# Peptides against a protein of PDB entry 4M9S, part 27

Target 1, 135 residues: chain A of PDB entry 4M9S
Amino acid sequence: SRGLVGVECITPYSYKSLAMALQRCVEVLSDEDRSALAFAVVMPPGVDIPVKLWSCVIPVDICSNEEEQLDDEVADRLKRLSKRGALLSGKRMPVLTFKIDHIIHMFLKHVVDAQTIANGISILEQRLLEIGNNN

## One batch from the design tools (peptide; made by RFdiffusion4, then SolubleMPNN)

Design b1_p12_4_s2 (from b1_p12_4, 4 letters changed)
Fold by OpenDDE base, seed 1:
Structure b1_p12_4_s2 (fold): chain B 135 residues (1-135), chain A 12 residues (1-12)
Amino acid sequence: as target 1 above (135 residues)
Amino acid sequence: PLPPARILPVPP
């Protein structure tokens, strides 16, 4: 699915209309998918991000302690989001990646609570350091 | 585990 590529909000009216449409899309999500969407705000917009990096910030409650299923579950959530209101755009080759569009990211910066953003950034930084030290 | 995320209503 394609994100809102090429859509820029240039007027207050356009912003309000888009925000209302996005609000409606958010309201119909499951709690899990909505949480995943909220944490997408910590990712840089317009960049194809590998699933492995998404897994650093997407909250997953895995019933089995199998870390091997984490990336698959994260990928499934991101796939669902990519099918809803162009919230994300997925790319399968060469590596499975997801991208948040600038307009969606701008929306999230305004509606995600500040504590969630701060927590997401802190956790992402910590997990990226761990990945970097283990390579 | 990450704490639950909250998305606030669109401001008026």
Scores: peptide ipSAE 0.446, ipTM 0.885, DockQ to the pose 0.590
Fold by OpenDDE base, seed 2:
Formats: C-alpha cells, sequence, structure tokens
Structure b1_p12_4_s2 (fold): chain B 135 residues (1-135), chain A 12 residues (1-12)
C-alpha cells in the first residue's frame, strides 16, 4: 500500500494527525516489535535494505547462534511491522528487503532516545566492518 | 511539535 508516497506537502494539521496515528500504532506494538521499529531509525530512509543489514541492529533473543535463524527472526519482526501499514515497506524480490519511509523515519528521529540512536549507529558500523572484513 | 511519544527500546 503506497499510501504515504503521495504526500508532497504535509500540512501542520496532517503532520499532527499522522503523528497521533503513529503514536497510537507504536503504543499497541509488542515490546519486541517496538524495539525493532526504534532501531529502524538508524537505516537510511527511502532505501530498500536487505534483511542481512537489518539483522545488524534489530535486537533478537535467539536461543541458537545460527545466523540463518537470526535473519529469519528479524524478517518476521519486520514483516509484522510492515503489516502495520506505513511503518515499513517490504519487498520480496529479488532479495527480501525492507524500507522505512521518510515520514516514519522523521517521526522516529523525534521519538527514539538519542542515546539509542547513537548506539544503534555504532553497532551498525561495527557489524558492517565485521561483515566487510570477513568477506 | 510531535507529541512526545518515547520509544525506549532495550539495547541489543
Amino acid sequence: as target 1 above (135 residues)
Amino acid sequence: PLPPARILPVPP
């Protein structure tokens, strides 16, 4: 559902209404899904990001250290978020990716704790370096 | 101003 791509100009009223709607949407999420959504703020908006990169920042409590299970669990969380409409946009082909829209990203920048954002960026950078060094 | 929705996630 491409609903928000067409909003060229967010009026203050539309912004307030959207923010309230998003707040309500966030409030009804599980703690796990809400945490996943929070860390989505570290991703560049408008970009289809592979699940592998999402797995760098999405907190998952996995009983097994199997990377395959990590990506699957992350994907499931992101899929649940995508079902909330505007929160994420999933794309299955050619590779499973998820995208955060600019509006949602802007919302998250205001509601996610600054330290969480900083930590998320640091973790992402670290894990990207590890991935790059292992290839 | 966005109403203060605070998302305080548990760090991974």
Scores: peptide ipSAE 0.324, ipTM 0.815, DockQ to the pose 0.107
Fold by OpenDDE base, seed 5:
Structure b1_p12_4_s2 (fold): chain B 135 residues (1-135), chain A 12 residues (1-12)
Amino acid sequence: as target 1 above (135 residues)
Amino acid sequence: PLPPARILPVPP
């Protein structure tokens, strides 16, 4: 059975109206939640990503060096974003994961600063290498 | 620490 990859043809008009609605949603976010949303652009869309991998790119100012506290704070930010409409989708089973939808990801590619994207990718790559070397 | 991310306004 060939899964119909439904090319959701978002018309330019529907995209523009959606972009305007998303812009309004972004404006009411806290600085921390808006920063977390921006870095979500470095994740592949449509994939359930574990919180541990999100913690590689979500900026958290934690005074504690405990790794468990980092993942919890990141999870709380992602949970808040998931409650703001269609920004993220969370799953608790079998493992806590978050997913960015293709439409939101496409929006972020257009509005997130190119330097922010480049920095996020570089940091993700560096931290993934560190995780891989510690296993 | 990651520098603060900037989201640009949607062009009109």
Scores: peptide ipSAE 0.452, ipTM 0.884, DockQ to the pose 0.541
Fold by OpenDDE base, seed 4:
Structure b1_p12_4_s2 (fold): chain B 135 residues (1-135), chain A 12 residues (1-12)
Amino acid sequence: as target 1 above (135 residues)
Amino acid sequence: PLPPARILPVPP
């Protein structure tokens, strides 16, 4: 699988082909993983983002209120996404981070529902403010 | 709880 990282120029044809391929990849995801992928659109592309920040927007149905379990479950979802093509890139050192590629992010901007994007941004902003005020 | 995220079909 050629990593999407090397595509400097996307022609309309290449974009359409890539979009179709990505659509097929999205269709085979579980509902949970697909939801996680959708909310990845609120993150800036090309930036290594710590799991803690991902946990602000990735919807997880956790029975326990333990923050550690939240981060682990989010990390597992993001890891699954990273294994299904070039959807995300993970780094373990020095801290576990995930990055969304510009191409994938561009795709998501076009296919994720506008209400989902708006909600995700609002929640991210709220959670970031809470983190910032508690520090 | 966040409402379910929806990914729409690629526009033609």
Scores: peptide ipSAE 0.450, ipTM 0.883, DockQ to the pose 0.593

Design b1_p12_4_s3 (from b1_p12_4, 4 letters changed)
Fold by OpenDDE base, seed 5:
Structure b1_p12_4_s3 (fold): chain B 135 residues (1-135), chain A 12 residues (1-12)
Amino acid sequence: as target 1 above (135 residues)
Amino acid sequence: PLPPATILPVPP
């Protein structure tokens, strides 16, 4: 059974309407949740990403010295985003993961500042290397 | 810590 990778051909019209709806959703977010959403652009769309990897790019201003608290705070932010429409999709089993949809990711690529994207990728790469070297 | 990210207005 060849899974039809349904190329959802989003028409330019559908994109504009979706972009306007998403812009309204973004405007009512807190600054912290908006920042978390912006950095979601560095993740590959359609992939279930573990919270540990999200914690590499989501900015947390106040974190206690415990790594477990960082992951919990990040998870809470991602959970809030997942409850706001189709911004993110969460799965609890077998491991807590979050996924950005292709449509949302496409929106973010157009509205997130290019320097923010570049910085997010660089930091993700650096932190992944650090995790890999400590294992 | 990452600086806060800016989401730009939707282009017209």
Scores: peptide ipSAE 0.277, ipTM 0.841, DockQ to the pose 0.550
Fold by OpenDDE base, seed 3:
Formats: structure tokens, sequence, C-alpha cells
Structure b1_p12_4_s3 (fold): chain B 135 residues (1-135), chain A 12 residues (1-12)
């Protein structure tokens, strides 16, 4: 029995329609929430990512250098994104995590500027190295 | 701090 690898040929039309719908959702975001969504492109799709790792790439302008405040502010932004058209999916247990779906991730790969993606990856790598060296 | 990210408009 040859498994029909259903090449869901997403027609260019379906892709364009979906992209336009997502673009409208992005346009109504605040600048801060839109920036947070853009940097979600550096995360692997379909994986529950802890808030601590999101905090490595989400730009937050906080007056205090307290790590607890950073994680809380990042969590609030991600929660707002999860409420808007399921741009993200949040889980509270066992640990607070957020996941980007493959469709949203694919959209972001096409619409986020290449420099933002490169910067986000570089910063994520740097922060992960710092975390790894401090353990 | 990361600079603001830009999401480009979908081409028509």
Amino acid sequence: as target 1 above (135 residues)
Amino acid sequence: PLPPATILPVPP
C-alpha cells in the first residue's frame, strides 16, 4: 500500500488569500506586538518553547534589569498574540510555553525582512551560549 | 535591545 503522500498542493491562490488575511491581522497589532511576532520567526514551528527562551529574542524596553520582570513582560506580549487569531498557542502546564504553528511560521519567513531574521538568530545563539556557560 | 522588526506588506 503506497501511502499517498498527499502533496497538499497549496494553490498559489490559497496561499495568497491566507497571506492577505494574516497581513490584516498583523496590521492591527501595536508596534511592540508586531515586533514580537516578527521575531517569532526564529523559533522552530510546532514546538512548545518556554518563556525563558522567548525572552532571548523578544525586544522588551524595560526600565529595570530584573529577569523576572523581563519574563513577565515577554509572557504578556505572547499572551496578547495568542488571543489574536491564534498567532501563537500558549500552554500553562507544566511550564508556561508558547508555540508558533507551521502556517504562521511560513508566512513570517516570507514577510519578515532578512536582516531582522539574521539579527534574531544571532542574538538567540549568543543568549543560548551565555545560558549554557552559566550552568 | 533589538531594533524594531518590520513585517513587509504582502505583494498584490
Scores: peptide ipSAE 0.266, ipTM 0.835, DockQ to the pose 0.533
Fold by OpenDDE base, seed 1:
Structure b1_p12_4_s3 (fold): chain B 135 residues (1-135), chain A 12 residues (1-12)
Amino acid sequence: as target 1 above (135 residues)
Amino acid sequence: PLPPATILPVPP
């Protein structure tokens, strides 16, 4: 599905209609999938992001501390979100990646709590530094 | 673990 990447200008009417449609989509998500979607706001829009980087900000409660299981669970959540309209776009080749479109990202900036955004950015920055130092 | 995220309702 070609994501909404091509819409640079949204009229106030289009924005209101889109926001209402997206709100309806969010309301039917599970709590865990809704949390995953909320933290997608910290990712740059229009960029294919590897699952490993998504796993830095997607909250997962796993019994095992195995990193491999974490990435699989994150991938499953992102796959579910990608099947819910235009929330995310997945790509399997050459590497499994997910992308948030600019319009969805703009929506999330307006509806995600400011403290959640700040916390997500801080944790992403910390975990990226850790990954970079281990290389 | 990250705290649960909250998506606020769209204002009317």
Scores: peptide ipSAE 0.268, ipTM 0.836, DockQ to the pose 0.580
Fold by OpenDDE base, seed 4:
Structure b1_p12_4_s3 (fold): chain B 135 residues (1-135), chain A 12 residues (1-12)
Amino acid sequence: as target 1 above (135 residues)
Amino acid sequence: PLPPATILPVPP
C-alpha cells in the first residue's frame, strides 16, 4: 500500500483531486464504517494508536458490554477502513494498532461535522481520564 | 452511545 506518508507538500490542486478520490471512498462505506472514519479525526495523526484507545471513540451499536467484544468489533471496523485505500494503516506487532495519516486527517478535519469532532474529543478525554484513574 | 457521525461533502 503506497502510504501517503511521503507527500511533504500538497498543492491546492492535489488536495482537490485527493479530496475527490477520498469523497468517493467515503460514499461507498457503510454507515457504521463511515461513522468510524469520522471519529478517527480526534486521534493524533501519524501515531500508532492501540485498539483500546480507538474503542473510546468508535461508536459500536451491536456489541455486548464485554470489553473484549468491543475491541474486536472496533478492530474489525478499522481493518475494513485500512483495506479501503489509505484511510488507515494497521500494525499487528507488538500490539494491534491503527494510524491515521496526516493527509487523511487533514481531509477529515475539513469534512467531519464540527459538533462530531467536539463530541469525540470530549468523550475521548473523559474515557482516557477514567482509564488513567482506574490504573 | 456516540451519536452518528456525519462526513460532509467536500466544499467546492
Scores: peptide ipSAE 0.236, ipTM 0.824, DockQ to the pose 0.595

Design b1_p12_4_s4 (from b1_p12_4 with I2L S6R K8L)
Fold by OpenDDE base, seed 4:
Structure b1_p12_4_s4 (fold): chain B 135 residues (1-135), chain A 12 residues (1-12)
Amino acid sequence: as target 1 above (135 residues)
Amino acid sequence: SLPPARILPVPP
């Protein structure tokens, strides 16, 4: 699938058309993958983010508290999203990272519920502080 | 646990 990297919305019409296409992509996602995509809005666009940081905001229901399993499950979700059009871009080297494109991020800022965004940011901040204090 | 995430319809 071709990424949206380098695509610019020049007109409101172009944005609307792209948004409609993205909406259709979102509609066919599972509930879990759609939730993961929603929380991707809290990440800065255009930045390769390690899976460990994604795991701070991606909701995962795992039976084990093992960090390795959490990262694997998060990675699987993000991989699925990366295969659905250009929702995310993954890199494996030097470490596994995912990036949200500016266009996708702009879309999400308009369609993700404000409470979801606020909650995601709050949780990310808390977990980042916890990671920082444990190091 | 994270609260449910919601994606709203594209505004008209």
Scores: peptide ipSAE 0.420, ipTM 0.875, DockQ to the pose 0.628
Fold by OpenDDE base, seed 5:
Structure b1_p12_4_s4 (fold): chain B 135 residues (1-135), chain A 12 residues (1-12)
Amino acid sequence: as target 1 above (135 residues)
Amino acid sequence: SLPPARILPVPP
């Protein structure tokens, strides 16, 4: 089965209109949810990513050092983003995952600060190495 | 701690 990689030809005009709409949606987010959305840019678009991997890049100020609480707080943030239209798509089965759509990812690539992207990638790489070494 | 992420305005 050849997966039709549908080249979503986003016309520049559709992109501008969508970008303006998305900007308005981003402006009404809390600072925490907006930060979570920004770091979503480091994830590959169109892929169902487990919450544990999201927890590597989503900034959470948790007073507790329990890993279980970290994943729950990250999941709550991602759930809130998924309820705000097309920002994220969540799946509960078989494993809780979240996916960023290609269109949203393209938007984030244009509006997220380059230093934020670089920092997010570096932190993701470091934490993935730590997870890999602990297995 | 991750520094706060900055989302820039879409240029007109």
Scores: peptide ipSAE 0.423, ipTM 0.875, DockQ to the pose 0.520
Fold by OpenDDE base, seed 2:
Structure b1_p12_4_s4 (fold): chain B 135 residues (1-135), chain A 12 residues (1-12)
Amino acid sequence: as target 1 above (135 residues)
Amino acid sequence: SLPPARILPVPP
């Protein structure tokens, strides 16, 4: 698997201003939306990810065991994040997907707690395996 | 229940 050598062109000056702007954006989010954004760090940047996969890592307080409602709630959260500037980019066709940009992903890698990242990866892997075994 | 994700403040 040829890792996309993402040229981390971290220009330090542009990064600081961007980081401050992003921090401000994050601070005004609800706790739920902020949590959703944090777990977005687990997704590969620059890739259109189906909502089904997002639902593997986005925490949703739904007491309903209806899987269809989970995806809808996740989609709503991601839609809200996509409306907050460059946090996420959504595509509706042909399938509803969301993408995290590289710059946002880099920001999240620096500000999201390492344990949260590790947990998110573990959960994603576990749920992907479950999906794969049920197919 | 996933523990709430914590976004830490950007270190100044």
Scores: peptide ipSAE 0.425, ipTM 0.875, DockQ to the pose 0.532; fails the geometry check
Fold by OpenDDE base, seed 3:
Structure b1_p12_4_s4 (fold): chain B 135 residues (1-135), chain A 12 residues (1-12)
Amino acid sequence: as target 1 above (135 residues)
Amino acid sequence: SLPPARILPVPP
């Protein structure tokens, strides 16, 4: 039995309605949480990503003496996003991870500024290289 | 410092 993955073709109408609903959700976010959501576009959709990797792209204004709290602050932002609709899905066990769904990711690709996306990818790549070279 | 991310409104 070939499971017909029914690609429900989201009609253009359904897409517009979904986009409008998501836009309303974005508008009520704080500037910090909105910025965090925008940079979530650089993550692969449907994958449980550890907080350590999220911390590579989530902008946190940390005072120089609080580097040890970076992951905790990032986790708090991602937790808030996960509670505001279906923007993110969090798992606590076995490791704290967050996942962006395909629908949200597609929305972000269309609404996030192209320069923001490019910058986010560049920073992620740079920080991953630094982590790899220190190992 | 990451520049502020901009989310643009969906065109009508």
Scores: peptide ipSAE 0.427, ipTM 0.875, DockQ to the pose 0.529

Design b1_p12_5_s1 (from b1_p12_5, 5 letters changed)
Fold by OpenDDE base, seed 5:
Structure b1_p12_5_s1 (fold): chain B 135 residues (1-135), chain A 12 residues (1-12)
Amino acid sequence: as target 1 above (135 residues)
Amino acid sequence: MLPTFDFSIFES
């Protein structure tokens, strides 16, 4: 199976203090943005990931069946998350990518429910296989 | 189904 591997790290900040701050950030998100953040945990931290791969795991309820519009919807959610401090960082050049920081990733691994993480990984692997078969 | 967040491990 195809998958992405994350790396654990140590935060330079007081982890508990940072966690409390991040909890406040999570609580004020919309349901759709909070869901997107939860599933971001399946991505490897510190890596610039193209929107196409994010779209494999970010749940979208209402959107066009066109792939281009699907990616745009996912990108919009990730852009909103990137405006919430250190949750995500976006890069437009050379291609549009988003990256989750090691510290944020470690936080999410501790607070996101285990079933969501497991499902997200499974879905990502399945979608990657589908992409690979279409090449 | 929406994902859930558990912050109890950071609460004393």
Scores: peptide ipSAE 0.549, ipTM 0.900, DockQ to the pose 0.466
Fold by OpenDDE base, seed 2:
Structure b1_p12_5_s1 (fold): chain B 135 residues (1-135), chain A 12 residues (1-12)
Amino acid sequence: as target 1 above (135 residues)
Amino acid sequence: MLPTFDFSIFES
């Protein structure tokens, strides 16, 4: 109730039921996917975000420094998350994007540790700046 | 270090 007041979202679940369902979804994720979900909190909700931007914050350990490999790994994680209830919504055309809904985003803001959120935002800002300077 | 989740705020 308290955390979802004012959210313009339609859900068939009560606040408590939704929170419990989401908790269960989070707990059954792998460490890698759960980490990806945690950092999804730094993205603006309700916006279709290209994988390239997701790759700015999703932590991935790859053998190669190739950008394509990074994007592919990030995409795979986000695809898995999109298959877990309403955690993410994927769109393939015209460009592969993923979106976090407001209600999920608000949930994450309440449960993800503050340091992760702060770090994620900082990293995103830095990498966006780098991308902007290189274009 | 892995991110942590705290669901205690929803327990009551």
Scores: peptide ipSAE 0.547, ipTM 0.899, DockQ to the pose 0.529
Fold by OpenDDE base, seed 3:
Structure b1_p12_5_s1 (fold): chain B 135 residues (1-135), chain A 12 residues (1-12)
Amino acid sequence: as target 1 above (135 residues)
Amino acid sequence: MLPTFDFSIFES
């Protein structure tokens, strides 16, 4: 499936139709996948990002997942999102990465609640500092 | 708290 990168919104109607299609995709997701998608908004668009960095912001219930399985669980969620309406684009080689396209990112910035965005940014900043200090 | 989505800006 070709990513939405090539979709040019020529008319306001085309933009509205695309937004409605994305809305339908979001509404049919599970709670856990929808949450993962919401927090994807804090990542820079158009960049192939390793799963390790995604795991800094994707919420995982630690009561149901062992620490050693966190990256695998995050990867599974991102894989499911990549199969739903081109919400994400995954690459397995040379390193497992996922990318959010500019159009999807712009959409999420408009529809995800401001508190979630602010929390996600704060969490990401904190985790990056911790990673940097442990090196 | 689960994230919320607001699509109202596209319904008008």
Scores: peptide ipSAE 0.547, ipTM 0.901, DockQ to the pose 0.513
Fold by OpenDDE base, seed 4:
Parts: sequence; structure tokens; C-alpha cells
Structure b1_p12_5_s1 (fold): chain B 135 residues (1-135), chain A 12 residues (1-12)
Amino acid sequence: as target 1 above (135 residues)
Amino acid sequence: MLPTFDFSIFES
């Protein structure tokens, strides 16, 4: 996949070209990784988000319901996405986090289906409420 | 159900 680090969308043309490149990246993903990418749209762009929070919204089909295994599976998916044209930016220390940049986020907002976005937001809100109530 | 992507807005 082509690297997208440093790409800026300052004109409609540049945005379209980037969108086409991103489309190619999305199309070659596995169903699981593509699904994870879709739900990344609900995260705020430009913020280092801990894997624990990503695991609240990224759907996992294969892994058990154990929290640790869930986080590991989510982390693996996010790692793969970070290697595919810098769809995400990972940071290992001090805590494993992933960040979606503004350009990728804006792209996803345009192409991800509305139902997925709505579901992801609902799930995230619910999980945040649960976390807040447990603190 | 898997998420869907629509890229048609970039085709024109």
C-alpha cells in the first residue's frame, strides 16, 4: 500500500486523489480489518486513544469475551491498519495507543454508511457511560 | 452485518 503520511487535502483535486488511493487501500483489507476501519470513524481525530477505548467500539468476531483477549485482537487489527498506508498511527509507550488523523477521519465520514456510524456512536456513548459510572 | 463503504461521491 502507498504511504499517506504527510499528505494534505488542500484542494478538491488533492482530496479526490487521496480518496481514490484510500479506496484502493480499503478494498484490499480483510472483512475484519475493513470493519475495524469503519468504526474508527467514531473516534475523535488527532487524539492518541488507548486500545482499551478502541476495544469498546471495534467489533471482534473470533476472540473470546475475555477483556484481555479482546484488547489483544483489537490491537492486532489496529496494528495492521497502521501498516496499511498509515491509516492509523500507533504509539507503544507509555501506553499502547492509536490515533486517526484528520484526513483519514474526514474520508471515513464521507464513505462509511450512516448506520455504521450511528451504531458506533451509540456503542461508544454507552461504554463511556459505563466507565464513568464505575469510577 | 458488515459495514459498507460508498465511494460514489468521488467518482464525479
Scores: peptide ipSAE 0.549, ipTM 0.900, DockQ to the pose 0.505

Design b1_p12_5_s2 (from b1_p12_5 with S1M S4T S9L)
Fold by OpenDDE base, seed 1:
Structure b1_p12_5_s2 (fold): chain B 135 residues (1-135), chain A 12 residues (1-12)
Amino acid sequence: as target 1 above (135 residues)
Amino acid sequence: MLPTFDFSLIEA
């Protein structure tokens, strides 16, 4: 059993070893994928989150404002992150979702800059309000 | 502005 900031989990790695491995994974990401990973910190860990909600916080530079293109681009980034082992876990059925586990979430909370976290939370809250008002 | 990562606590 190992714990990060009060969260206990089972891992074959020591805290430092796991953190070092995660650091290496982050460093080899593209700027786009690394940015997406940073904003994953605003999502609740252990929950299958639909791509639509991810698209609320992950910054995407696209020519069109079409939501479909936005979701597709976000999905591609999340898929790439899911191929980096424990960074994200994707689920195709019944709905395409991605999940950040508790270990990765705690890691990100410690290494992602505070301004990014604050911005991500604010953006997510704003987008959720917009979705709630429009539906 | 891109997000920044601080790994100083890990490297220490």
Scores: peptide ipSAE 0.556, ipTM 0.892, DockQ to the pose 0.519
Fold by OpenDDE base, seed 2:
Structure b1_p12_5_s2 (fold): chain B 135 residues (1-135), chain A 12 residues (1-12)
Amino acid sequence: as target 1 above (135 residues)
Amino acid sequence: MLPTFDFSLIEA
């Protein structure tokens, strides 16, 4: 199993101030980008995750079921999120990946509804299983 | 259905 679990300690004051800033950032996002951000909570923090894996959980409504188009659309959303400061960190080389910071992840775990989190994890697990079975 | 965010913890 692959994953990174970290424990970070922050003061309540620091958390609240950051949380307030993050709330404002979330509120100004489009519905699509905000949805993508919500599902980012299912990814392990501090890990560079390939776009293909992000595509397993980021909801995209596309006319074509082509995998390439799905990945591109997801990448665009994640890129936009990465431009919003500390929300995500992107790397283009050697492969396009995105990483969620521990602090942001902790924030999302507190504010994203539990059902979304549970569903996202379930969907990710299902998709990973499908990928594994096809290889 | 879109995910929902609860920010009440920030105000608490």
Scores: peptide ipSAE 0.560, ipTM 0.894, DockQ to the pose 0.456
Fold by OpenDDE base, seed 5:
Structure b1_p12_5_s2 (fold): chain B 135 residues (1-135), chain A 12 residues (1-12)
Amino acid sequence: as target 1 above (135 residues)
Amino acid sequence: MLPTFDFSLIEA
C-alpha cells in the first residue's frame, strides 16, 4: 500500500472561496453524478481506492447485475467526476483507482446530509463483510 | 432517495 498523502492547510477564506466554487460545480452535475459524489464522502481521503470498492457504495439506478457491467457504470461516473476540477483523481495503472483529496473530502463532510453519510458507511461495512466472507 | 447538500454554512 502507498499510504496516505499529507493534508493541505489553507486559510478560512481560501476554504470558503473554494467551497463556493465547488458548490457551483455540484449544482450543475446530473442526479447520478451528484449522488456518486455524495457517497464519495465515506471513502478515506488521500488513498487510491479500486473501482470494486467504490462500487460498494455508489448507487446504480439502471444497470445489469453483472459485476463487470456494474463496475463499468461506476467507473464511468467516477471518470466524469475526475474531469470536473479536482473532485477526484484517477489512476489507470497498475489497476483503475480513484482518490478523493483531503480538501474535497472535508468539503463533502460539511455539505452532505448526515443521513446519507451514515447510510453510506453502513452499506460499505455490510458489503465489505460480504466480500470478506466470500473470499 | 437522493442525497441532499446543505450549503448554508458556505453562504453564511
Scores: peptide ipSAE 0.558, ipTM 0.895, DockQ to the pose 0.459
Fold by OpenDDE base, seed 3:
Structure b1_p12_5_s2 (fold): chain B 135 residues (1-135), chain A 12 residues (1-12)
Amino acid sequence: as target 1 above (135 residues)
Amino acid sequence: MLPTFDFSLIEA
């Protein structure tokens, strides 16, 4: 399947104090933002990813959000995450992108349930394939 | 279903 090549985190995760801080950050998130953070694990770390690609995997409540606003809704969630410590790093120019660093990625790989990770990867691969076929 | 987080590895 066509999709972003996942980059495995090669940086050892040995910062327990950081992990504890990250846990606190996760616990105070809304359900929506926490869900978005969980699915961030499917993205390759250290890469500036356009919002369009994030929108392929970040779950959105379709009952409250129009399809035309999907990217905006996803962007808002990612922006909130970027304002909470080192969860994400955002860039506005030249295009709006967000990046998960290696440490956060490794943290998520350890704490997010395996089924969510597997589902997220599958969904991302499918959506990327669809995008690729339309180009 | 919402994702679940397991922090037991941190708390250990």
Scores: peptide ipSAE 0.558, ipTM 0.893, DockQ to the pose 0.410

